# Peptides against a protein of PDB entry 8RAJ, part 28

Target 1, 54 residues: chain A of PDB entry 8RAJ
Amino acid sequence: LPAENEDPDKAVVDLHRSPPKTKDPDLTPSGIIAKVKAGDMTQETARELLLAMR

## One batch from the design tools (peptide; made by RFdiffusion4, then SolubleMPNN)

Design b2_p16_8_s2 (from b2_p16_8 with E1D E2R E7R E10R)
Fold by OpenDDE base, seed 2:
Structure b2_p16_8_s2 (fold): chain B 54 residues (1-54), chain A 16 residues (1-16)
Amino acid sequence: as target 1 above (54 residues)
Amino acid sequence: DREERERAARELEELL
C-alpha cells in the first residue's frame, strides 16, 4: 500500500484567507504553539497567526 | 533544534 500521502498542502495555513470559523483545534493559540514545538510551523507564521487572532 | 523551538514557543506564549 503506498504510504498515505499526507498532503503537505494541509499544513500550509493560508495567512491571507479570512480566519476560518472552523473549530480546528490546530488553529487555537495553544494548537499553533504546539505546532511550533513539534517543528510543523515556523515561529514567524505562528507570530502572524497569533497577532491576527488578537 | 529542540531548544530553539522551545525558546520560540516561550516568546509566542508572551503574545497571548
Scores: peptide ipSAE 0.427, ipTM 0.864, DockQ to the pose 0.739
Fold by OpenDDE base, seed 5:
Structure b2_p16_8_s2 (fold): chain B 54 residues (1-54), chain A 16 residues (1-16)
Amino acid sequence: as target 1 above (54 residues)
Amino acid sequence: DREERERAARELEELL
């Protein structure tokens, strides 16, 4: 079986999936804002995520 | 740009 090298640093948040009830620190409002500050997320994607959590 | 990302983050913080 080819080991799919799932690049662990590319957590592509699928916006069309119901928000995972995961305590993923990267999916908290503060984690999303931190990714924008780091340059790992666009402002638009962050805005869509934050609005989907409201 | 860093200043643009820091501005975007402040605008997102105001939406919370």
Scores: peptide ipSAE 0.425, ipTM 0.864, DockQ to the pose 0.761
Fold by OpenDDE base, seed 3:
Structure b2_p16_8_s2 (fold): chain B 54 residues (1-54), chain A 16 residues (1-16)
Amino acid sequence: as target 1 above (54 residues)
Amino acid sequence: DREERERAARELEELL
């Protein structure tokens, strides 16, 4: 069976599964804001992540 | 939209 290429770039950040890893450059406040500007993250998900860092 | 994403990013910067 051809392995369907699950696009590894769609790591759905499950907000319910672990607190934001402060060591992930993509999950820094600046990284979250950059993903929203790129269109790779919704404003709602970004708001929830930023509030969880507070 | 790009302008909408740039607005959303500014609103998120005010939460920091």
Scores: peptide ipSAE 0.423, ipTM 0.863, DockQ to the pose 0.763
Fold by OpenDDE base, seed 4:
Structure b2_p16_8_s2 (fold): chain B 54 residues (1-54), chain A 16 residues (1-16)
Amino acid sequence: as target 1 above (54 residues)
Amino acid sequence: DREERERAARELEELL
C-alpha cells in the first residue's frame, strides 16, 4: 500500500514553545489570520497566538 | 463554513 503522504506541513504550533524569532511568514499576525481563512487553524488557537504576541 | 471563517478572521483583526 503506498503510504499516504501525511503532509508534514501541519506545523503544530506548540503554544508552549517560546515564540521563535523566526521570520516564519506562517507565524506573523497576518499569516495566522490567513491560516484561519484557509481553514488550517482554529479561531481559538489563532486568538491565543495573537494575544501571546501583544 | 467559509462565512464563519471570514467572520472569525475579522474578529481576530480587531485584536491587532
Scores: peptide ipSAE 0.420, ipTM 0.862, DockQ to the pose 0.763

Design b2_p16_8_s3 (from b2_p16_8, 5 letters changed)
Fold by OpenDDE base, seed 5:
Structure b2_p16_8_s3 (fold): chain B 54 residues (1-54), chain A 16 residues (1-16)
Amino acid sequence: as target 1 above (54 residues)
Amino acid sequence: DEAAREEAAAELEALL
């Protein structure tokens, strides 16, 4: 069986790290909302991330 | 982008 390459680089969003100006679609405002809608992020964490972008 | 952040914040509030 091919080992499912669990990409361990699911960037643990360190809430204490300034959000990198990463072209990461997952860290954009729209990407954050997409994660909340998917159940992959809490509304609280999403609120904190969007506030940290100010 | 501030407009994209504000839109996402408003959409997040609508999910509450």
Scores: peptide ipSAE 0.508, ipTM 0.876, DockQ to the pose 0.102
Fold by OpenDDE base, seed 4:
Structure b2_p16_8_s3 (fold): chain B 54 residues (1-54), chain A 16 residues (1-16)
Amino acid sequence: as target 1 above (54 residues)
Amino acid sequence: DEAAREEAAAELEALL
């Protein structure tokens, strides 16, 4: 069976399961904004992530 | 970094 390439780049950031890895470039404040601009993240999810960093 | 968070929050608000 061909391994379904589950795109490993869709890190479903479960805000409830783990604090954002501060080493993940995609979970930095700038990385979050880059994903929103690319259409890869909703503005609401980005707001929640940035609020959880307070 | 709090400054990077605040800058990103302001940029996000400008996209709304």
Scores: peptide ipSAE 0.497, ipTM 0.872, DockQ to the pose 0.103
Fold by OpenDDE base, seed 2:
Structure b2_p16_8_s3 (fold): chain B 54 residues (1-54), chain A 16 residues (1-16)
Amino acid sequence: as target 1 above (54 residues)
Amino acid sequence: DEAAREEAAAELEALL
């Protein structure tokens, strides 16, 4: 099987296109904070995601 | 997990 070249640039969380999967490590509370610390997510987008998990 | 969400929200506020 060819290794699925997961393009790291496609991990832009489009809030409009993918419902948060409870199994996506990138959409867990800790995964969101990790993206903000990496500069891959804004604090505002992270706040909106964490609020949508309530 | 609500506790994990609240902890992440507090960590996010500490980055502001």
Scores: peptide ipSAE 0.502, ipTM 0.874, DockQ to the pose 0.101
Fold by OpenDDE base, seed 1:
Structure b2_p16_8_s3 (fold): chain B 54 residues (1-54), chain A 16 residues (1-16)
Amino acid sequence: as target 1 above (54 residues)
Amino acid sequence: DEAAREEAAAELEALL
């Protein structure tokens, strides 16, 4: 069974939701920076996410 | 990983 590629287009990062325990490559520090560089995330959202990882 | 977080924070600041 091909394990679920969760569609990358549906990760609405709710900043008020507990950080998903998912090893989502898109929610790693590097994945957050990649989304900002792609224009898919604001710098402010990225800052808040990186601070929440502390 | 704290080092990966700090590196990403520094890269984010360089985009401002």
Scores: peptide ipSAE 0.511, ipTM 0.878, DockQ to the pose 0.095

Design b2_p16_8_s4 (from b2_p16_8 with E2R E7R E10R)
Fold by OpenDDE base, seed 3:
Structure b2_p16_8_s4 (fold): chain B 54 residues (1-54), chain A 16 residues (1-16)
Amino acid sequence: as target 1 above (54 residues)
Amino acid sequence: EREERERAARELEELL
């Protein structure tokens, strides 16, 4: 059975894209912190995202 | 929204 090639390119959050005006629960301030706590996001990336939302 | 961002910044600083 062929292994599901999860395309690694689908996980790249384009940091240069204007923060989506969409309430993506994963891109809310709380969702960003949840990803950092889970180890799925660096603190630096989280800081940049939170600063871009100001 | 401001209070949520300020809370998020404090929670991020506590994780540093």
Scores: peptide ipSAE 0.225, ipTM 0.760, DockQ to the pose 0.110
Fold by OpenDDE base, seed 2:
Structure b2_p16_8_s4 (fold): chain B 54 residues (1-54), chain A 16 residues (1-16)
Amino acid sequence: as target 1 above (54 residues)
Amino acid sequence: EREERERAARELEELL
């Protein structure tokens, strides 16, 4: 089976869009931290996302 | 939601 290249570019979180109440596990505070811990997100981007959710 | 954000911020600070 070809590894589903989950295109990391499809997680372009529009930082300028008011945080949708997205059930997206990747856009939850816990999902953002999981991406940082995995090396899939920078700490700076995670900080900006968490601040935009405030 | 607030507690998850505050936890998230602390976990992010611990990774710095």
Scores: peptide ipSAE 0.234, ipTM 0.763, DockQ to the pose 0.078
Fold by OpenDDE base, seed 4:
Structure b2_p16_8_s4 (fold): chain B 54 residues (1-54), chain A 16 residues (1-16)
Amino acid sequence: as target 1 above (54 residues)
Amino acid sequence: EREERERAARELEELL
């Protein structure tokens, strides 16, 4: 059985990195809210990301 | 962009 070592380090959004102007739908204001509603992001992390986007 | 941020902020406040 191939161990799916999904590197946990690729999912850490570096909050200190300027939000990449990535057309990543998951890092849009709407994508952040969708992750919070899905339980995939904390409200605190979402607040910090939205404030950093101002 | 501003309206999307203001909407996201309101939706976040509604989730609190």
Scores: peptide ipSAE 0.241, ipTM 0.770, DockQ to the pose 0.108
Fold by OpenDDE base, seed 5:
Structure b2_p16_8_s4 (fold): chain B 54 residues (1-54), chain A 16 residues (1-16)
Amino acid sequence: as target 1 above (54 residues)
Amino acid sequence: EREERERAARELEELL
């Protein structure tokens, strides 16, 4: 089985990247809150992302 | 989209 090297550096949400109009469910307001509730995102990072989406 | 943002904002305030 090829070990998919999930590049751990691609999981870092670049806060300075203009939010792509990505249909990425993980970058929706609901997806961001789900990550905070799961402990996968800090509340500060979630706040910055939600503010950048306004 | 607006209602999802307003819900997300309230849920974020409850986590503070």
Scores: peptide ipSAE 0.240, ipTM 0.768, DockQ to the pose 0.111

## One batch from the design tools (peptide; made by RFdiffusion4, then SolubleMPNN)

Design b2_p17_1_s1 (from b2_p17_1, 8 letters changed)
Fold by OpenDDE base, seed 1:
Order: structure tokens, then sequence, then C-alpha cells
Structure b2_p17_1_s1 (fold): chain B 54 residues (1-54), chain A 17 residues (1-17)
């Protein structure tokens, strides 16, 4: 079975799992905004994430 | 750190829905 290269870049931000480590560049405030601008994250998910991480 | 999140929230609110 081909190892599905789960693209590690799909940081499925599951807010209900372990708090995102602040060292993940995709989970910095700027990284979150960048994902929204790229269409990779909804505004609502980004809001919830930012509020949870502050 | 708090200011970084505040700015990000302000920027987020400026994005189209």
Amino acid sequence: as target 1 above (54 residues)
Amino acid sequence: REEEFRRALEELDSLPP
C-alpha cells in the first residue's frame, strides 16, 4: 500500500486536540491570517483559533 | 504577545467573509 504521504502541511487545526504549539509557523497569528488569505482556513476557524491561543 | 493577537484579530475582521 503506498504510504499515503499525508502532506504534513495539512495542519488540520483541530482546536479540540492538543493546544497548538506556538512554535508551529502555521499557528502563529501571522500564519493563521496567511492561511485565511490563501483560502486554506475559514475566517471563523481562524477567529476561534486566535481567541483560543491568545 | 497580546498585541500580536489583537492585530491579527483586527486584520481578520478586515478580510471579506
Scores: peptide ipSAE 0.609, ipTM 0.910, DockQ to the pose 0.629
Fold by OpenDDE base, seed 2:
Structure b2_p17_1_s1 (fold): chain B 54 residues (1-54), chain A 17 residues (1-17)
Amino acid sequence: as target 1 above (54 residues)
Amino acid sequence: REEEFRRALEELDSLPP
């Protein structure tokens, strides 16, 4: 069974890191919502990110 | 930009917990 190399560079959105560079599609409002829908981010973490980035 | 964040928060609050 080929081990799907889950790319470990899933950008751990560190809430304590400098504001995301606007170039990361995963850190746009739409990208954050997409991560929540995919189960890759909690609703609460997404809320905190959106509030911090606004 | 503010409207984009507002819409995202509204959508987020509409997701099941």
Scores: peptide ipSAE 0.612, ipTM 0.909, DockQ to the pose 0.622
Fold by OpenDDE base, seed 5:
Structure b2_p17_1_s1 (fold): chain B 54 residues (1-54), chain A 17 residues (1-17)
Amino acid sequence: as target 1 above (54 residues)
Amino acid sequence: REEEFRRALEELDSLPP
């Protein structure tokens, strides 16, 4: 069985990209905090993102 | 919405670095 190494395209949330109008549940304040708690986002990146999205 | 972001920032600042 070929292990499709689906590279988890870690959608690097480009802070400089216009927030995708896509209701990405991961771009909610709660989703951002969840990523930090999971170690998938730095506290600083999360802060900048939250401040930019408010 | 503003309160949601405020609460998230407060929670974020309470997390260990």
Scores: peptide ipSAE 0.612, ipTM 0.910, DockQ to the pose 0.644
Fold by OpenDDE base, seed 4:
Structure b2_p17_1_s1 (fold): chain B 54 residues (1-54), chain A 17 residues (1-17)
Amino acid sequence: as target 1 above (54 residues)
Amino acid sequence: REEEFRRALEELDSLPP
């Protein structure tokens, strides 16, 4: 059975992952809101990220 | 910068769950 290498490089915004490179467009406040609107991030996770990044 | 995060949090709170 091929282990589906779920490439951990999917931007699982792990709150424990390396400090969000402020240069990652996906981790800007606007990028976080866009992910929530797209259904790619929960509102709760987005809240925690925004609070941690400010 | 603080204003950007404040606005994002306000927008986030306006989104449906």
Scores: peptide ipSAE 0.611, ipTM 0.910, DockQ to the pose 0.676; fails the geometry check

Design b2_p17_1_s2 (from b2_p17_1, 8 letters changed)
Fold by OpenDDE base, seed 1:
Structure b2_p17_1_s2 (fold): chain B 54 residues (1-54), chain A 17 residues (1-17)
Amino acid sequence: as target 1 above (54 residues)
Amino acid sequence: RQEEFDRALEELDSLPP
């Protein structure tokens, strides 16, 4: 199955696959919180991201 | 920079589960 449809706009922040680039606006503390509020990220994943990136 | 993450963690803990 062609892995082509990783819509780059859906930054599925896979913590296990790509180190979060600190320059990604979606990986800023505010961006992470916004994703959780939107239901696009779990609170647990957001916690792990914030802890890993601090 | 650390303080921004710490504040975000506090905000995250204030969100409903």
Scores: peptide ipSAE 0.619, ipTM 0.916, DockQ to the pose 0.668
Fold by OpenDDE base, seed 5:
Structure b2_p17_1_s2 (fold): chain B 54 residues (1-54), chain A 17 residues (1-17)
Amino acid sequence: as target 1 above (54 residues)
Amino acid sequence: RQEEFDRALEELDSLPP
């Protein structure tokens, strides 16, 4: 079975990219806070995202 | 929806840097 290298496309949430109108569950307020708590996102990046999506 | 973001910002500011 070819190991599909699922590129861990770490969804680098490009803050400068218009938030994809796709209901990415990871772009909910709760999802953003969860990423910060997990150490997957900085507090500053999360703040900018939350403000931009508000 | 805005209230959810405001609450998340408040929670975020309560997290350690």
Scores: peptide ipSAE 0.622, ipTM 0.916, DockQ to the pose 0.644
Fold by OpenDDE base, seed 2:
Structure b2_p17_1_s2 (fold): chain B 54 residues (1-54), chain A 17 residues (1-17)
Amino acid sequence: as target 1 above (54 residues)
Amino acid sequence: RQEEFDRALEELDSLPP
């Protein structure tokens, strides 16, 4: 079975490991919403991020 | 800045689960 190449460039924002860096374009409100729309982030994780970063 | 996050939360809630 071909190993699904988990794209290593998907910055998995681990809320439990590091505070979200507001300078990361992937961690802007718009970047978070874009990840959810792309299916790269769950709605719940995005909610937790947005609430923690505000 | 807070308003940007509030708008994003509102948009997020409008997305299908």
Scores: peptide ipSAE 0.619, ipTM 0.915, DockQ to the pose 0.662
Fold by OpenDDE base, seed 4:
Structure b2_p17_1_s2 (fold): chain B 54 residues (1-54), chain A 17 residues (1-17)
Amino acid sequence: as target 1 above (54 residues)
Amino acid sequence: RQEEFDRALEELDSLPP
């Protein structure tokens, strides 16, 4: 059976999960903008995150 | 700290849809 490498490294920023630990570089304002620019996050999700984290 | 988020929101609104 091929081990489906579920790449666990998609840190799906679950907005309903525990507040992002401020230690995750991917959840800084700059990191969020970088994900949007890369196409890894929607503009709407980024807006909601930024508003929730400020 | 809040200014960093406000700046990021402004940058976000400047991105193409």
Scores: peptide ipSAE 0.626, ipTM 0.916, DockQ to the pose 0.677

Design b2_p17_1_s3 (from b2_p17_1, 8 letters changed)
Fold by OpenDDE base, seed 5:
Formats: C-alpha cells, sequence, structure tokens
Structure b2_p17_1_s3 (fold): chain B 54 residues (1-54), chain A 17 residues (1-17)
C-alpha cells in the first residue's frame, strides 16, 4: 500500500475547499506560523487555518 | 500529521497576541 505521505507541507490550506488556484502559494503550517511572526496574518486566522488543515 | 499540527498550534499559542 503506497503510504501517500501527503507531506503536510503540501497541504494547501483551502479554508473554502476552493480548487487549488495554481497561483496561490500553498500555505503550509510552517508558512502560516511564519506569516504570523511577520505580522502578515492574525493569530486567530492562523488558528482557524491550522485547525481546518488538521 | 496530527503531531505536526499540534506542534504548530502550540507554537502559535506561544506567540504574543
Amino acid sequence: as target 1 above (54 residues)
Amino acid sequence: RQDYFDRALAELDSLPP
């Protein structure tokens, strides 16, 4: 059975299950945290994204 | 995978509001 190791780092946080828009950088958990640290995302939005990806 | 998200959530909670 191929373990589809869907690398969580390739999980597009699609909060809306929108078809992967090929142009939006995939928001990985690490990328989300980086955006919060940079002040480009609120902690609340980041929490919602991470919970939706879980 | 679950552990990865749990760590990210814990890191997020450690950030200043």
Scores: peptide ipSAE 0.624, ipTM 0.916, DockQ to the pose 0.597; fails the geometry check
Fold by OpenDDE base, seed 3:
Structure b2_p17_1_s3 (fold): chain B 54 residues (1-54), chain A 17 residues (1-17)
Amino acid sequence: as target 1 above (54 residues)
Amino acid sequence: RQDYFDRALAELDSLPP
Protein backbone atom coordinates (compact mmCIF):
# COMPACT_ATOMS: atom_id res chain seq x y z
CA LEU B 1 0.00 0.00 0.00
CA PRO B 2 1.70 3.26 -1.07
CA ALA B 3 2.51 5.53 1.89
CA GLU B 4 0.59 8.78 1.31
CA ASN B 5 3.37 11.35 0.86
CA GLU B 6 1.95 14.17 2.95
CA ASP B 7 3.27 17.17 1.01
CA PRO B 8 5.47 19.05 3.53
CA ASP B 9 5.06 22.30 1.55
CA LYS B 10 1.72 23.14 3.24
CA ALA B 11 3.62 24.71 6.16
CA VAL B 12 4.57 27.85 4.19
CA VAL B 13 4.34 30.34 7.03
CA ASP B 14 3.50 33.56 5.20
CA LEU B 15 6.23 35.75 6.71
CA HIS B 16 4.58 38.77 5.05
CA ARG B 17 1.47 38.48 7.19
CA SER B 18 1.28 41.87 8.87
CA PRO B 19 1.48 41.05 12.54
CA PRO B 20 -2.08 41.30 13.73
CA LYS B 21 -2.22 44.48 15.77
CA THR B 22 -2.74 42.25 18.77
CA LYS B 23 -4.52 44.55 21.01
CA ASP B 24 -4.24 41.57 23.28
CA PRO B 25 -7.86 41.46 24.43
CA ASP B 26 -6.32 40.02 27.57
CA LEU B 27 -4.76 43.40 28.43
CA THR B 28 -8.10 45.20 28.68
CA PRO B 29 -9.39 45.80 32.21
CA SER B 30 -12.16 43.29 31.50
CA GLY B 31 -9.64 40.75 30.16
CA ILE B 32 -7.41 41.17 33.23
CA ILE B 33 -10.37 40.66 35.57
CA ALA B 34 -11.41 37.60 33.55
CA LYS B 35 -7.90 36.10 34.01
CA VAL B 36 -8.11 36.65 37.77
CA LYS B 37 -11.53 34.98 37.88
CA ALA B 38 -10.12 32.05 35.87
CA GLY B 39 -7.16 31.68 38.27
CA ASP B 40 -4.68 32.56 35.50
CA MET B 41 -3.54 35.78 37.21
CA THR B 42 -3.12 36.88 40.82
CA GLN B 43 -5.17 39.76 42.16
CA GLU B 44 -1.94 41.60 43.00
CA THR B 45 -0.52 41.29 39.48
CA ALA B 46 -3.84 42.42 38.07
CA ARG B 47 -3.83 45.47 40.37
CA GLU B 48 -0.32 46.42 39.27
CA LEU B 49 -1.26 46.11 35.60
CA LEU B 50 -4.43 48.17 35.99
CA LEU B 51 -2.55 50.88 37.89
CA ALA B 52 0.21 50.98 35.27
CA MET B 53 -2.35 51.30 32.46
CA ARG B 54 -4.31 54.09 34.21
CA ARG A 1 -10.57 56.90 30.97
CA GLN A 2 -9.53 57.17 34.61
CA ASP A 3 -13.05 56.32 35.76
CA TYR A 4 -12.90 53.17 33.63
CA PHE A 5 -9.77 51.90 35.39
CA ASP A 6 -11.03 52.99 38.82
CA ARG A 7 -14.17 50.92 38.28
CA ALA A 8 -12.06 47.92 37.22
CA LEU A 9 -9.89 48.30 40.34
CA ALA A 10 -13.01 48.42 42.50
CA GLU A 11 -14.32 45.25 40.81
CA LEU A 12 -10.93 43.58 41.33
CA ASP A 13 -11.00 44.47 45.04
CA SER A 14 -14.47 42.92 45.32
CA LEU A 15 -13.17 39.51 44.15
CA PRO A 16 -12.55 36.86 46.78
CA PRO A 17 -8.85 36.37 47.58
Scores: peptide ipSAE 0.643, ipTM 0.918, DockQ to the pose 0.654; fails the geometry check
Fold by OpenDDE base, seed 1:
Structure b2_p17_1_s3 (fold): chain B 54 residues (1-54), chain A 17 residues (1-17)
Amino acid sequence: as target 1 above (54 residues)
Amino acid sequence: RQDYFDRALAELDSLPP
């Protein structure tokens, strides 16, 4: 069975992983809000991320 | 820096649930 290439860009945001380097545009406050608006992140997960990065 | 996150939290709270 071909191992589906799990696109490494869909890294499940592990909330327990070291705060991602502030250089990831997807994890900037604006990037997080954009994901919520796109339906790619829950409001609750976004809140937890923003609080953890604060 | 803190103000930037606080602003994002306020924007998040303004989004529809």
Scores: peptide ipSAE 0.631, ipTM 0.916, DockQ to the pose 0.676; fails the geometry check
Fold by OpenDDE base, seed 2:
Structure b2_p17_1_s3 (fold): chain B 54 residues (1-54), chain A 17 residues (1-17)
Amino acid sequence: as target 1 above (54 residues)
Amino acid sequence: RQDYFDRALAELDSLPP
């Protein structure tokens, strides 16, 4: 079975890495909400991100 | 800044599960 190449372009927002630079549109509160709406991020992960960025 | 995140959290909680 060919290993599905998990697309490495999943920007794994490493919650444990340095506070997300507010300049990354994907890591802005609006960008996080957009990812949740798109189904690309769980609500729980988004909550943790938003709380950590606060 | 706090208000911006608080608003985003409120919007997040308003999304369907």
Scores: peptide ipSAE 0.630, ipTM 0.915, DockQ to the pose 0.710

Design b2_p17_1_s4 (from b2_p17_1, 6 letters changed)
Fold by OpenDDE base, seed 5:
Structure b2_p17_1_s4 (fold): chain B 54 residues (1-54), chain A 17 residues (1-17)
Amino acid sequence: as target 1 above (54 residues)
Amino acid sequence: KEAEFERALAELDSLPP
């Protein structure tokens, strides 16, 4: 039986945490927009992230 | 890089609330 490793690291992007120095594809502008479209991030949180990363 | 963020912000603002 393939163990569905549900990687539980739904890293809730904590806006108060310095963006990890790692090129997290989920923290690119395109990745942020993709999360909003998927319903995994609010529009407001995405706006704050994009502005903070600029 | 700035243009990428501006485009992303514009796209974000075009999404329904």
Scores: peptide ipSAE 0.592, ipTM 0.903, DockQ to the pose 0.627
Fold by OpenDDE base, seed 2:
Structure b2_p17_1_s4 (fold): chain B 54 residues (1-54), chain A 17 residues (1-17)
Amino acid sequence: as target 1 above (54 residues)
Amino acid sequence: KEAEFERALAELDSLPP
């Protein structure tokens, strides 16, 4: 079974990349908020992502 | 879906900077 190495570190959301239409749980509104709470994302970056995905 | 984003933005604004 290929270990889906969900490398949690590869969730570098490049804001310059077209918002992925991907059902990436880390890119849902709730996933973005979770990253901010975990210290993995700044509040400002999260705001920009949420606005761009709307 | 819009309501989900607005809720997330409101939650985000409640977090410390």
Scores: peptide ipSAE 0.593, ipTM 0.903, DockQ to the pose 0.608
Fold by OpenDDE base, seed 4:
Structure b2_p17_1_s4 (fold): chain B 54 residues (1-54), chain A 17 residues (1-17)
Amino acid sequence: as target 1 above (54 residues)
Amino acid sequence: KEAEFERALAELDSLPP
């Protein structure tokens, strides 16, 4: 079975390429905090996201 | 809406680095 190389870079929300979709529950303020707590997002990236969404 | 972001920022700053 070909290992689907899930490009780990596709899971990274790039603020410079795509504005956060405010309708995505994973990109709500609570969703961002949840990702940081889960280790799926850095604190710095979360700060930048929250500031950009304000 | 602003209060939600301010609370999230405060919570974020309370998390361990």
Scores: peptide ipSAE 0.589, ipTM 0.902, DockQ to the pose 0.675
Fold by OpenDDE base, seed 1:
Structure b2_p17_1_s4 (fold): chain B 54 residues (1-54), chain A 17 residues (1-17)
Amino acid sequence: as target 1 above (54 residues)
Amino acid sequence: KEAEFERALAELDSLPP
């Protein structure tokens, strides 16, 4: 069975890693909310990210 | 900038679980 190519581009935002200083649009407050709405991020993870970035 | 985070948190709380 071909190994399902786990799309490596799911940037696992490690909440414990200093947010990469990269202007990742997905790490903006609006980008985080968009991920939650898309089902790509949990509400809890989004909350923790937003609080950590404040 | 702070207001952006507070708005995002408020919006987040309004989302269905």
Scores: peptide ipSAE 0.593, ipTM 0.903, DockQ to the pose 0.675

Design b2_p17_2_s1 (from b2_p17_2, 6 letters changed)
Fold by OpenDDE base, seed 5:
Structure b2_p17_2_s1 (fold): chain B 54 residues (1-54), chain A 17 residues (1-17)
Amino acid sequence: as target 1 above (54 residues)
Amino acid sequence: ERARAAEEALAELDALP
């Protein structure tokens, strides 16, 4: 079974990448807060993402 | 809509410990 090499690079939210025009639940304000609460995202990274969406 | 949700999320983020 090929281990799905989930490219760890896909977990790096590139702040300079235009948010995909897809409703990626991971890039919704609620999805960002959910990641912070889960410990999957820093409050600082979440703040920068949310400020860019304002 | 997204901007308002981002402002609400920023307020929620600021309330996190």
Scores: peptide ipSAE 0.646, ipTM 0.929, DockQ to the pose 0.637
Fold by OpenDDE base, seed 1:
Structure b2_p17_2_s1 (fold): chain B 54 residues (1-54), chain A 17 residues (1-17)
Amino acid sequence: as target 1 above (54 residues)
Amino acid sequence: ERARAAEEALAELDALP
């Protein structure tokens, strides 16, 4: 069965998905801030993600 | 470690324009 919806170019940050234990630099606190600074993530979404990492 | 880095990043986020 093809797993439909791994678009490798869109890290779908699902706030309700348990943060993958992946060393993905994009899901680190610093990576989240970098995405906000780049305009790739809203400040609100970043806040919710960071709060869930506390 | 991640929790502390998340708290520091929250403070940085709140300081963004």
Scores: peptide ipSAE 0.646, ipTM 0.929, DockQ to the pose 0.657
Fold by OpenDDE base, seed 2:
Structure b2_p17_2_s1 (fold): chain B 54 residues (1-54), chain A 17 residues (1-17)
Amino acid sequence: as target 1 above (54 residues)
Amino acid sequence: ERARAAEEALAELDALP
C-alpha cells in the first residue's frame, strides 16, 4: 500500500473533516500552539480548535 | 487532562503578539 505521504505542510486542520483524534500530535493543545508559533496556523483557527477541546 | 491543557494553551495563545 503506498503510504499516502500526507504532506506535513498540508495538515490544515479542517474542523469539518474529522474530530480531533487524541493521538494526533498536531491536534494536541501544545501542537496547536506550536503551529501558531511556526506560522502554520492562524491565532483565530487555533482559538476555535482549543475552545472545542475544552 | 485535554480540557485543562486546552485552557492553558488558550492563555498562552492570548499572550502571543
Scores: peptide ipSAE 0.645, ipTM 0.929, DockQ to the pose 0.608
Fold by OpenDDE base, seed 4:
Structure b2_p17_2_s1 (fold): chain B 54 residues (1-54), chain A 17 residues (1-17)
Amino acid sequence: as target 1 above (54 residues)
Amino acid sequence: ERARAAEEALAELDALP
């Protein structure tokens, strides 16, 4: 079974890339907070994302 | 609406340990 090397680079939300027009529920304010609570996102990255949505 | 939800989420984020 090929171990799919999930490229860790795909998890970096490029803040300079136009937000994907995808209504990714994960990029909602509530989805961001949920990721931080789950340990899947840093508070710093969450702060930057939320500030950009303000 | 998103801006308000982002402001509320920032306040929730600041309340996280």
Scores: peptide ipSAE 0.646, ipTM 0.929, DockQ to the pose 0.645

